# Designs tried in a protein design run: peptides against a protein of PDB entry 3OIQ. Part 5

Target 1, 212 residues: chain A of PDB entry 3OIQ
Amino acid sequence: KNRIFVSSSKDFEGYPSKAIVPVQFVALLTSIHLTETKCLLGFSNFERRGDQSQEDQYLIKLKFKDRGSERLARITISLLCQYFDIELPDLDSDSGASPTVILRDIHLERLCFSSCKALYVSKHGNYTLFLEDIKPLDLVSVISTISTKSTNSSKHSSSELISECDLNNSLVDIFNNLIEMNRDEKNRFKFVKLIHYDIELKKFVQDQQKVL

## One batch from the design tools (peptide; made by RFdiffusion4, then SolubleMPNN)

Design b1_p8_5_s1 (from b1_p8_5, 3 letters changed)
Fold by OpenDDE base, seed 2:
Structure b1_p8_5_s1 (fold): chain B 212 residues (1-212), chain A 8 residues (1-8)
Amino acid sequence: as target 1 above (212 residues)
Amino acid sequence: SLEEELLS
């Protein structure tokens, strides 16, 4: 079956009540929930959904059933956090207790762009997204991609299963949503509060704000 | 089934 690119988590409202569908999306990491029995990742595009919380629009489950899958989940979390400079407690602590990690509102401190492959699995109208693959995206690379495509209509068909257009559109939409959140005095998100806020990001945001 | 294995 072909993998479907998903631009909105609302798309799942129209999906079959009993199906397995391979999907792909790009979003910001918003939460990590690792316990003794579960591993969940929250992602968001920060689409406006009325007064509802904009975090965790995509709730992704990692397989966590046996020692092998638990180990893979912990390694995945460790590698993601290392890539995004997210401080984790030492997961290898000799204390024999599986470390619990609960992080929320990650986007308030760090923009963690991620390309996710998942399985949509539904039964009786409820669904779960299971992680198949995750690729963290570098913020500088994201900014450069958005900036260059605004100027170059060149049809570079990258052989990746994602249309380069779909990825770019989703990245632009995320930034536009963040700009709107930054302008809203009631919203907790502010670019200047990001730990990695630099001159490059500042300039990019200022330039995008002039077009919006 | 794969579904049961994933949903469990």
Scores: peptide ipSAE 0.034, ipTM 0.733, DockQ to the pose 0.581; fails the geometry check
Fold by OpenDDE base, seed 3:
Structure b1_p8_5_s1 (fold): chain B 212 residues (1-212), chain A 8 residues (1-8)
Amino acid sequence: as target 1 above (212 residues)
Amino acid sequence: SLEEELLS
């Protein structure tokens, strides 16, 4: 089956009660949950869901059943955190006890844009999203992508026919949602509180705010 | 389970 681009985590409400569907989405990393028994990543596009928390709209499970899959999960987390400059405890502690990592509200300090490939797996109306692939996105690249209306870069034969338009639209939606959150005095999210808040991001946000 | 199949 072709991979489906998902623009909203609400799309899964319409998915079959028994299926395996390859999906892709773009969202901000919001949480990391690594324990001795599980590894979960939380993502959000901060779509308004009434009074519900906007964090962890996409809860992605990493395989965590044996030493090999556990090691892969730890490496994945380490590499992501290295990319986003997220401080982690040493995951390779010689003490045989795997450190527990529980990070929440990552988006309050860092905008960690990520393109995720996952398997939607449902049974009896319940579903799980299993991570297949993750690509961290550079914020400067995200800003440039939104600012440059897609010129036809026809050249990357990504075998997965994800419309460049779908990616761009999702990135725009995320920023629009963040701008709304930033304007809301009750919302904890503020661009100026981001560790990496710079002149480029400031200018981009100011320019986007004029269009909203 | 479908989850077990993906975890296998």
Scores: peptide ipSAE 0.034, ipTM 0.723, DockQ to the pose 0.353; fails the geometry check
Fold by OpenDDE base, seed 1:
Structure b1_p8_5_s1 (fold): chain B 212 residues (1-212), chain A 8 residues (1-8)
Amino acid sequence: as target 1 above (212 residues)
Amino acid sequence: SLEEELLS
């Protein structure tokens, strides 16, 4: 089955009530929910949805049914957190209780761009997104990609089913949404509050703000 | 089915 690129979580409202559809999207990691019984990742593009919370527009479930899948989920979370420099509470507490990790509003401190592959699985009108693959994206690489591809549509026919244009457009949309949030005095998101806010990000945001 | 395994 061909994988579908998803630019908005609203696209799922038009999806079949009973289907399995492989999908891909790019979004910011907003939450991590790891308990004894489940593992969930929240992502968002911060599309305006009225007065609703803009976090967790994409709620992705990791398989968590046996010791093997639990271990894989925990390793996945650990590796993602290591990549993004997210501090996890000490999972090694000598208390034989499985460590619980609940992180929210990650985007307020770190821009964790991620390319996700998932299975959309629906039954009776309800759906769940199951993680198939995740690639963390480096912020410098994201900025570079947006800045350079505005000029050269070099038709390199790389056989990847998902157009580089779709990915770039989604990254631009995310930044535009973040710029709007940063301008809103009521919004908690501010670029200057990001732990990794540097001269490169500052310049990029300033340049994008001139176009909006 | 894969659906039942995923939705369970």
Scores: peptide ipSAE 0.033, ipTM 0.732, DockQ to the pose 0.591
Fold by OpenDDE base, seed 5:
Structure b1_p8_5_s1 (fold): chain B 212 residues (1-212), chain A 8 residues (1-8)
Amino acid sequence: as target 1 above (212 residues)
Amino acid sequence: SLEEELLS
């Protein structure tokens, strides 16, 4: 089956009640939940959903059933956090207690853009997204990609490549949503509070704000 | 199957 690019987590409301569908999306990492029994990653594009929290619109489950899958989950979390400069407790602590990591509101300190491949798995109308692959995206590269509106549709004819248009549109939508949040005095999100807020991001945001 | 594992 071809992988479906998902621009909104609302798309899953229209998905079959019993299916396995490979999907892909781009979103910001908002939460990490690693316990003794589960590993979850929360992502959001910050679409307005009424009065509901804009966090964790994509709740992605990592397989966590055996020592091998647990190890893979821990490695995945470690690598993501290393990439985004997120401080984690030592996950390899010789103390036989599995370290618990509960991070929320990651987007308030860091914009952690991620391209995720997942399996949508539904049964009886409920669904779970299982992580298949994750690619962290560099913020500078994201800004560059949006700014350069790559007209080079290199027709990479492989049915597995996200259309460059879908990726760019999703990234633009995320930034637009963040700009709206930044303008809202009631919203905790502010670009200037990001740890990595720099001149490039400032300029990009200012330029995008002129178009909105 | 993977399907059974994911749907269980």
Scores: peptide ipSAE 0.030, ipTM 0.722, DockQ to the pose 0.768

Design b1_p8_5_s2 (from b1_p8_5, 5 letters changed)
Fold by OpenDDE base, seed 1:
Structure b1_p8_5_s2 (fold): chain B 212 residues (1-212), chain A 8 residues (1-8)
Amino acid sequence: as target 1 above (212 residues)
Amino acid sequence: SLVEELLE
């Protein structure tokens, strides 16, 4: 079955009420919820949805049903946090209790771009997204990709790969949404408050702001 | 929202 690229979490409103659909999207990591019974990752592209919170537009479940799947989920979270330089609370509490991790609003401190593959699973009109694969994206690579593709309309017609154009368009949309949030005095998001805010990101944002 | 329901 062909994997569908999803540009908006609203696309799921038009999906079948009983289906299994492989999907892919690109978004920012916004939350991590690891408890004794579940593991969830929240993502957002910060598409405007009225007055609702823009975090967790894509809520992704990791399988967490047995010791093997729990271990895999914990390793996945650890590796993601290591990649993005997210400090996890010391999980080494001497109490043999499985550590609980609840992180929210990650995007206020770090832009954690991620390419996600998931299974859309619906029943009775409700759906769940199950993580199949995740690729963290380097911010420098994201910026360079957006900056270079604005020029090369090369018609490479080749088939099966989710169009490099869809990925780039989604990345541009995310940045545009972040720029709008940064301009809004009521919005908590500010580029200058990012821990990794550097000269390259500053220049890129300034250049994008001139086009908007 | 459906997201809120999935977080419960």
Scores: peptide ipSAE 0.030, ipTM 0.714, DockQ to the pose 0.061
Fold by OpenDDE base, seed 2:
Structure b1_p8_5_s2 (fold): chain B 212 residues (1-212), chain A 8 residues (1-8)
Amino acid sequence: as target 1 above (212 residues)
Amino acid sequence: SLVEELLE
């Protein structure tokens, strides 16, 4: 079955009540929930959904059924956190107990753009997204991609035809949503509060704000 | 079923 690119988590409302559908999306990492029994990653595009929290629009489960899957989940989290410079609490609890990690509102401190492949699995109208693959995206590369969108029709024939257009459109939409959030005095998100806020990001945001 | 196995 072909993988479906998802631009909105609302698309899942129209999905079959009993299906397995390979999907892909781009979003910001918003939360990490690792316990002894579960591993969840929250992502968001920050699409306006009325008064609902814009966090965790994509709640992704990592398989956590056996020692092998648990290890894979922990490694995945560790690698993501290393990539995004997210400080994890010391996993070295002396007691051999698997450390609990609960991080929320990651987007308030760091923009963690991620390309995710997942399985949509539904039964009786309820669904779960299971992580298949995750690729962290570099913010500088994201900014560059958005800024140069008009020129580089580079046929990167990556065999997995994610329309470069779909990816780019989603990235633009996310930034537009962040700009709107930044303008809203009631919203906690502010670009200037990002730990990695630099002159390049500042300039990019200022330039994008003029177009919006 | 595969769906049940994934949801467990």
Scores: peptide ipSAE 0.058, ipTM 0.807, DockQ to the pose 0.505
Fold by OpenDDE base, seed 3:
Structure b1_p8_5_s2 (fold): chain B 212 residues (1-212), chain A 8 residues (1-8)
Amino acid sequence: as target 1 above (212 residues)
Amino acid sequence: SLVEELLE
């Protein structure tokens, strides 16, 4: 089955009550939940959903059933955190207990753009998204991609071609949503509070704000 | 929410 690009987590409301569907989306990492028994990643594009929290619109489960899957989950979290310069609490608990990592509202400090491949698995109307693959995206590259509207379809022959258009549209939508959040005095998100806020991001946001 | 159920 072809992988479906998902532009909104609302798309899942129309999905079959009993299915397995390979999906792909781009979103910001918003939360990490690693316990002794579970590993979850939260993502959001910050699409307005009425009065509901805009965080964790995509809740992605990592398999966590055996020592092998647990190790893979821990490595995945470590690599993501290393890439995004997310400080994990010192995992050196003297007690030999696997450290618990619970991070929320990551987007308030860092814009962690991620391209995710997942399996939508539904049963009896409920669904779970299982992580298949994750690619962290560099913010400079994201800004460049949006700014250049690069029509250069690099025909990378991989059967999992996200339309460059779909990716670009989703990235634009995310930034537009962040700009709206930044303008809202009640919203906690502010670009100037990002740890990595620089002149490039500032200029990009200012330029995008003129179009909105 | 479904998200809350998945966090449990």
Scores: peptide ipSAE 0.032, ipTM 0.723, DockQ to the pose 0.063; fails the geometry check
Fold by OpenDDE base, seed 4:
Structure b1_p8_5_s2 (fold): chain B 212 residues (1-212), chain A 8 residues (1-8)
Amino acid sequence: as target 1 above (212 residues)
Amino acid sequence: SLVEELLE
């Protein structure tokens, strides 16, 4: 079965009420919820949806059924946080209580671009997205990809089903949404408040703002 | 089913 690229979490409203569909999307990591019983990752493209929270548009569940899946979930969270330089409480605390991690509004401090592969699983009209794979994206690489792709359609091999165009379009859309949020005085998101805000990101944002 | 196994 071909993996479907998802540009909006609204696409799932049109999906079958009983199905398993492999999907892929690109979004910003917004939340981490690790408890004794579940592990959830929140992602968003920050699409405007009226007065609804722009956070956690993609809620991704990690399998958390047995000791093996729990361990895998914890390792996944640890590796993601290490990659994005997110401080986690020490998960190895000797107190036999499984460490609880609840992080929200990650995007206010760090732009954590992630390419996610997931299984859309629906039953009785409700759905859950199960994480299959996650690739953190480097911000410099994201900026370079958006800046360079206006010119070279090089014929790289047809085997990755996701058009390079879909990825680029999603990344552009996310930045455009962030720019709009940054312009809104009521929105808490500001580029200048990002821990990693540098001259390169500043220049990129300024250049994108001229096109919008 | 895989659906049931995933939703449990």
Scores: peptide ipSAE 0.060, ipTM 0.811, DockQ to the pose 0.543; fails the geometry check

Design b1_p8_5_s3 (from b1_p8_5, 3 letters changed)
Fold by OpenDDE base, seed 5:
Structure b1_p8_5_s3 (fold): chain B 212 residues (1-212), chain A 8 residues (1-8)
Amino acid sequence: as target 1 above (212 residues)
Amino acid sequence: SLEEFLLS
């Protein structure tokens, strides 16, 4: 079955009540939840959903049923955090207890763009997204990709590959949503509060703001 | 089933 690119987590509301569907999306990492029994990653594109929290629009479950899957989950989290310069609390607890990590509101400090492959698994109208693969995206690369393709919209690459257009459109949408959040005085998100806020990001945001 | 395995 072809992998479906998902531009909105609302798309899942129209998905079959009993299915297994391979999906892909791009979003910002917003939360990490690692406990003794569960491993979850929260992602968001910050699409406006009324008064609902804009965080964790994509809640992705990592397999966490045996020592092997638990190890893989911990390694995945460690590698993601290393890539995004996220400080993990207490991974080295000398107590033989499995490390617990609960991080929220990651997007307030770091823009952690991630391309995720997941399995949509539904039963009786409820669904779970299971992580299959994750690729962290470098912010500089994201900015460059958006900036270059704004000019070259004409190459329709063939239908079967997740269109570079879909990825770019989603990245643009995320930035537009972040710009709106940044303009909202009530929103805690501010670009200037990002740890990695630099002149390149500043210029990019300023240029995007002129179009919005 | 794979579904049961994934949902369990």
Scores: peptide ipSAE 0.021, ipTM 0.652, DockQ to the pose 0.620
Fold by OpenDDE base, seed 1:
Formats: C-alpha cells, structure tokens, sequence
Structure b1_p8_5_s3 (fold): chain B 212 residues (1-212), chain A 8 residues (1-8)
C-alpha cells in the first residue's frame, strides 16, 4: 500500500473507523512521555484549532510491551534527544526504578523538526498512530529547503512519490504558524526565546514575516 | 493479526 502524506492531523477525522493506513507527516516534536508502561511522542504543526491546545496534534505511540521493544523505544528517545540537544534526566539512575521522562512544550526552547512514518490503526472510530520510522531534520536544512524555490524538478527516479512539494508546503505552513504565534502576545512561543536562535533563523523569520 | 499485534 502506498504511504499517504498527511498535512493536517484533522485528516484523520475523515479516515475509516476500521483500517490500517501507512502515513507520513512532518511536524515539530512537542512532547516526550516515557514511563514504565508506555512511550509516546507528541508532534504538532501548530495548525489553528480554535481554542484547543495546539500541542500534541500528532500523538505517536512506540511499541512498549517486552524488553526488546522497551529497549528500542529508550534507544530511539535517547538518539532523538541527542540529535536535538535535549537534556534527558540520567536514564542510568542507580535506583532500580525504570527511568521516567516527561517533557512538554519542547518547541518553546527548540524547534525539533521531524519526518515521521507511522501506521494509522483504527477500530470502532478510535485510532492510534504507531511509529514506524523517524528522521530528525536539521533546522539549517529546513530553512534552506524553504528558501530555495523548488524549481529543480531533478529527474530523480520513480521511488516513493512523497512529493518534495508536500514536505516543503508543510514546512512553510509550520513556520507561518510559528510566526503567527510569535506575534500573539498571549502565546508563550517566541523565536527569541529559542536556545538555538541565531542570525540565520532571525533573518529567515524576518523575511517570512514580510510575506505574511 | 497486525492490528491485534499493534493494539495489544
């Protein structure tokens, strides 16, 4: 089955009440929830949903049922946090208690762009997204991708038609949403509060603000 | 099933 690119988490409201659908999306990592019994990742593109929280629009579950899957989940979290320079509490606490990690509002300090592959699994109208693959995206690469007009239809081969256009459009939408949040005095998100806020990001935001 | 395996 072909993988479907998802531009909005609202798309799932129209999905079948009983299905397994491979999906892909790009979003910002907003939360990590690792406990003794579960591992969840929250993502958002910060699409406006009225007065509802813009956090965790994509809630992704990692398999966490046996020692093997638990280990894989923990390694996945560690690698993601290492890539994004997210400080985790020492998972190696000498106390025989399984390390618990609960991080929220990650986007307030770091823009953690991620390309996610997941399985949409629904039963009786409820659905769960299961992580299949995750690729962290470098912010410099994201900025460069948006800034370069995707005019080069490079003739690259017939593989997985997740159009470069869909990815680019989603990245643009995310930045536009962040710019709107930054303009809102009631919103906690501010670009200048990002730990990695630099001259390149500042210039990019200023240029994008002129178009909005 | 894959569904049962994932939802379990």
Amino acid sequence: as target 1 above (212 residues)
Amino acid sequence: SLEEFLLS
Scores: peptide ipSAE 0.021, ipTM 0.652, DockQ to the pose 0.639; fails the geometry check
Fold by OpenDDE base, seed 4:
Structure b1_p8_5_s3 (fold): chain B 212 residues (1-212), chain A 8 residues (1-8)
Amino acid sequence: as target 1 above (212 residues)
Amino acid sequence: SLEEFLLS
C-alpha cells in the first residue's frame, strides 16, 4: 500500500473503522510519556479545534512489550531528546528502576519539528497510530526551506517519499498556527519564551506575520 | 493478524 501523507489529524475521522494504513505527517513534538509499561509521543500541528487543547493531536504509540522493544523505545526517546536538547534523566541508569518520563507542552520551550511515519490501525471505529520511523528536523533547515520555497526535489526514487510540496505546506501551516497562537493574549505560546529564540527566528516570524 | 497484534 502507498503511504498516505496526512496534513490534519482530523483526516482519521474519515478513515475506515477496520483498516491498517501506512501514513506520514510532519508536526511538532508536544509530549513524551515513558513509563514501565508504555511509551507514547504526542505531536501537533496546532490546527484550530475550537476550545479543545491543541496539544497531542497525533498520539503515537511505540511498541513496548518486551525487553527488545523497550530498549528500542528508550533509544528512540534518548536520540530525539539529544537532538532537540531536551533534558532527560538517564534512561540507561544501572539502577534496575526504569525511569519514568512525563513531559508535556514541549512546544512552549522548544520547536521540535519531526517527520513521522506511522501505521494507522483501527478496529470498531477506534484507532491507534504506531510509530514506524521518525526524523527530527532542524529548525534552521525548516526556516530556510519555507523562506526559499526551494523545490529542490531531491529525487529520492523511493515510493515512500513525502511530497516536498506536502511537507512544505504543512511546515507553513504549523508556523501560521503558531503565529496566531502568539497573537492571542490568552494563549500560553509565545515565540519570545522559546529557549532557542534568536535573531533568525525573530526575523522569520516578523516576515511571516506581514504575509498573514 | 497484524491488526490483533498491534491492537493488543
Scores: peptide ipSAE 0.020, ipTM 0.649, DockQ to the pose 0.610
Fold by OpenDDE base, seed 2:
Structure b1_p8_5_s3 (fold): chain B 212 residues (1-212), chain A 8 residues (1-8)
Amino acid sequence: as target 1 above (212 residues)
Amino acid sequence: SLEEFLLS
């Protein structure tokens, strides 16, 4: 089955009640939940959904059934956190207990753009998204991609090509949503509160605000 | 909710 690009988590409301569908999306990492029994990543594109929280619109499970899958999940989290410069609490529990990591509202401090591949798995009207692959995206690269409008058709021959148009549109939508959140006095998100807020991001946001 | 999803 062809992998479906998902621009909105609302798309899943129209998905079959019993199916396995490979999907892909781009979103910001909003939460990490690692316990002894589960590993979850929360993502959002911050689409307006009425009064509902805009965080964790995509809740993605990592397989966590055996030592091998647990190890893979922990490595995945570690690599993501290293890439985005997210400080993990000291995993050194002297007690040999599985490290617990609970991070929320990551987007309030860091913009962690991620391209995700997942399996939509539904049964009895409920669904779960299982992570298949994740690619962290560099913010500078995201900004440059949006700014240049360059469909640089880098023929990266990856057989599962996300349409460059779909990717770019999603990135633009995310930034537009963040700009709206930043303008809203009631919203906790502010660009100036980002740890990595710099002159380049400031300029980009200012320029995008003029187009909106 | 996140909780409902965590419990499923």
Scores: peptide ipSAE 0.022, ipTM 0.660, DockQ to the pose 0.066; fails the geometry check

Design b1_p8_5_s4 (from b1_p8_5, 4 letters changed)
Fold by OpenDDE base, seed 5:
Structure b1_p8_5_s4 (fold): chain B 212 residues (1-212), chain A 8 residues (1-8)
Amino acid sequence: as target 1 above (212 residues)
Amino acid sequence: DLEDFLLS
């Protein structure tokens, strides 16, 4: 089955009540929930959903059933956090207690762009997204991609089944949503509060704000 | 099992 690119987590409301669908999306990491029994990653594109929290629009479950899957989940979390400079407690604690990590509102300090492959699995109208693959995206690369492709729609790299256009459009949408949040005085999100806020991000945001 | 994966 071809993998479906998902631009909105609302798309799942129209999905079959009993299906397995391979999906892909791009979003910001918003939360990490690692306990003794579960591993969840929250992602969001910050699409406006009325008065609902814009966080954790994509709740992704990691397999966490046996020592092997638990180890894989911990390694995945460690590698993601290392990539995004997220401080984690030592997950290798010699204390036979499984480390618990609960992080929320990650997007308030760091823009953790991630391309996720997941399995949409539904039964009786409820669904779960299971992580298949995750690729962290470098913010500089995201900015460069958005900035360059506004002019060069012509290089179809034929090999990725997912339209480079869909990825770019989703990245643009995320930034537009963040810009709106930044403009809202009631919103906690501010670009200037990001730990990695630099001149490049500042310029990019200023340029995007002129188009909106 | 995938069902156990969904229900867990």
Scores: peptide ipSAE 0.027, ipTM 0.698, DockQ to the pose 0.410
Fold by OpenDDE base, seed 3:
Structure b1_p8_5_s4 (fold): chain B 212 residues (1-212), chain A 8 residues (1-8)
Amino acid sequence: as target 1 above (212 residues)
Amino acid sequence: DLEDFLLS
């Protein structure tokens, strides 16, 4: 089955009540929930959803049922946090107690752009997204991708790749939403509060703000 | 469990 690019987590409202659908999206990492029994990643495009929290629009479950899947989940979290420079407690602690990691509002300190592949699995009207693959995206690369309207459609014909257009559109939408949040005095998100806020990001935001 | 459904 072809993997479906998802531009909005609202798309799942129209999905079948009993299906398995391979999906992909790009979003910001907003939360990490690792306990003794569960591993969840929260992502958001920060689309306005009325009075609902803009966080965790995509709740992605990592399989966490046996020692092998638990180890894979812990490694995945460790690698993501290492890539985004997120400090985690030591997950390998010999203390026999699995460390609990609960991080929220990650986007308030770091823009953790991620390309996710997941399985949408629905039964009886409820669904779960299971992580299949995750690619962290470098912010400089994201800014470059948006700034350079990629005219080079390399027709890589693999039905599993995000089209350059789909990726670019979603990245633009995320930045537009972040700009709106930054302009809102009631919103906690501010670009200047990001740990990695630099001259490049500042310039990019200023240039995007002129078009909005 | 939805996990069991993915493995079945």
Scores: peptide ipSAE 0.026, ipTM 0.695, DockQ to the pose 0.219
Fold by OpenDDE base, seed 2:
Formats: sequence, C-alpha cells, structure tokens
Structure b1_p8_5_s4 (fold): chain B 212 residues (1-212), chain A 8 residues (1-8)
Amino acid sequence: as target 1 above (212 residues)
Amino acid sequence: DLEDFLLS
C-alpha cells in the first residue's frame, strides 16, 4: 500500500474504523513520555482546533512490549534528544528501574521539526499511530527550504518519498501557525523564548510575518 | 490491545 502523506491529524477522523494504513507527516515534537510500560511521542503542526490544546495532535506510540522494543524506544528517544539538544534526566537510576522521562511543551523551548513515518492502526473505532521511522530535521535546513521555495528534487532514492511539495507546504503551515501563536498574547509560545533563538531565526520570522 | 492487532 502506498504511504499517505497527512497534512492534518483531522484526516484520521475520515479513516476506516478497522484498518492498517501507512502514513507520513511532518510536525514539531511537543512531548516525550517514556515509562516502564510505554513510550509515546507527541507531535503537532499547531493547526487550530477550537479550544483544544494544540500540542500532541499526533500521539505516536513506540512499540514497548519486550526488551528489544524497549531498547529500541530508549535508543530512539536518546538519539532524538541528542539531535535536538534536549537534556534528558539521568537515565542511570541505580535502582535498576527503567528511567522515566516525561517532557511536555518541548516546542516552547525548542523547535524540533520531525518527519515521521507511522502506521495508523484502527480497531473498534479507536486508532493508534505506531512509529515506523523518524527523521529529525535541522531548523536551518527547514528555514532554507521554506525561504528558497527550492523544489530541489534531491533524488534521494528512498522509494517512499514525501512529495517535496507536501513537505514544504506542511513546513510553511507549521511556521504560519507558530507566527499566529506568537502574535497571540494568550499563547505561551514565543519565538524569543526559544533557547536557540538567533539572528537567522529572528530574520526569517520577521520576513514570514510580512507575507502573512 | 492495538499492538496485538498489529502483530496479527
């Protein structure tokens, strides 16, 4: 089955009540929930959904059923946190207990753009998204991609290419949503509060604000 | 469990 690009987590409302559908999306990492029994990643594109929280629009489950899957989940979290410069609490609990990591509102401090592949799995009218693959995206690369409108078809030979248009549109939409959040005095999100807020990001935001 | 459903 072809992998479906998802521009909104609302798309899942129209999905079959009993299906397995490979999907892909681009979003910001908003939360990490690692316990002894589960691993969840929250993502959002910050699409307006009335009074609902704009965080965790995509709740992605990592398989966490055996020692192998648990290890893979922990490695995935470690690599993501390393890539985004997210400080994890010391995972070395001397107690032999698996470390618990609960991070929320990651987007308030860091823009963690991620390209995700997942399986939509529905049964009995409920669904779960299972992580298949995650690619962290560099913010400078994201900014450059949006700024140049560069349909640089890097023919990366991955047979499951997101259309470059779908990726770019989603990245633009995310930034537009962040700009709207930044303008809203009631919204906690502010670009100037990002730890990595620099002159380049400042300039980019200022330039994008003129187009909106 | 939805995980069991993925493995089936």
Scores: peptide ipSAE 0.026, ipTM 0.697, DockQ to the pose 0.262
Fold by OpenDDE base, seed 1:
Structure b1_p8_5_s4 (fold): chain B 212 residues (1-212), chain A 8 residues (1-8)
Amino acid sequence: as target 1 above (212 residues)
Amino acid sequence: DLEDFLLS
């Protein structure tokens, strides 16, 4: 089945009211909601939507209906948090209660770029996005990809043609949106408040600001 | 199965 690249969560407003569509997008991880009964991941590209919150523009549901799916969800969260250096309570605690994790505003402390594959599933005009795959992206790699403007097609021939152009355009758009947020005195997002803010990120932001 | 998962 052809997987559709999604550049905006507004694209779903034009999607069929009853469909199953494989989609992919790149966005920043903004929230984690793991309870005894559900697992949700929030993502955003921080596209301006008027007065609406720019958080959780992509709300992704993980399968959480049986012990096997719950375990997979917990492992997924653990691996993501380990990759992004997000501190979690011990999810393997022998205490028969599944630990609750509720994290919000992750983007205020860490830029957690993620490439997501999901199933768009709609019924009666409502939709849910189900996680199929998630790939965390290294910030240094993201910066390098944007800076080099299309020279190294690292043909990671994952047979699903994520158009390298679509990915790169979305990454640029995210950074542009973050730069606008950083310039806005009313916005809580500031690059200098990121835990991993370094000289490389500083230089990159300064260089991108000259193009905007 | 998928419907129950959507509604859960």
Scores: peptide ipSAE 0.027, ipTM 0.702, DockQ to the pose 0.363

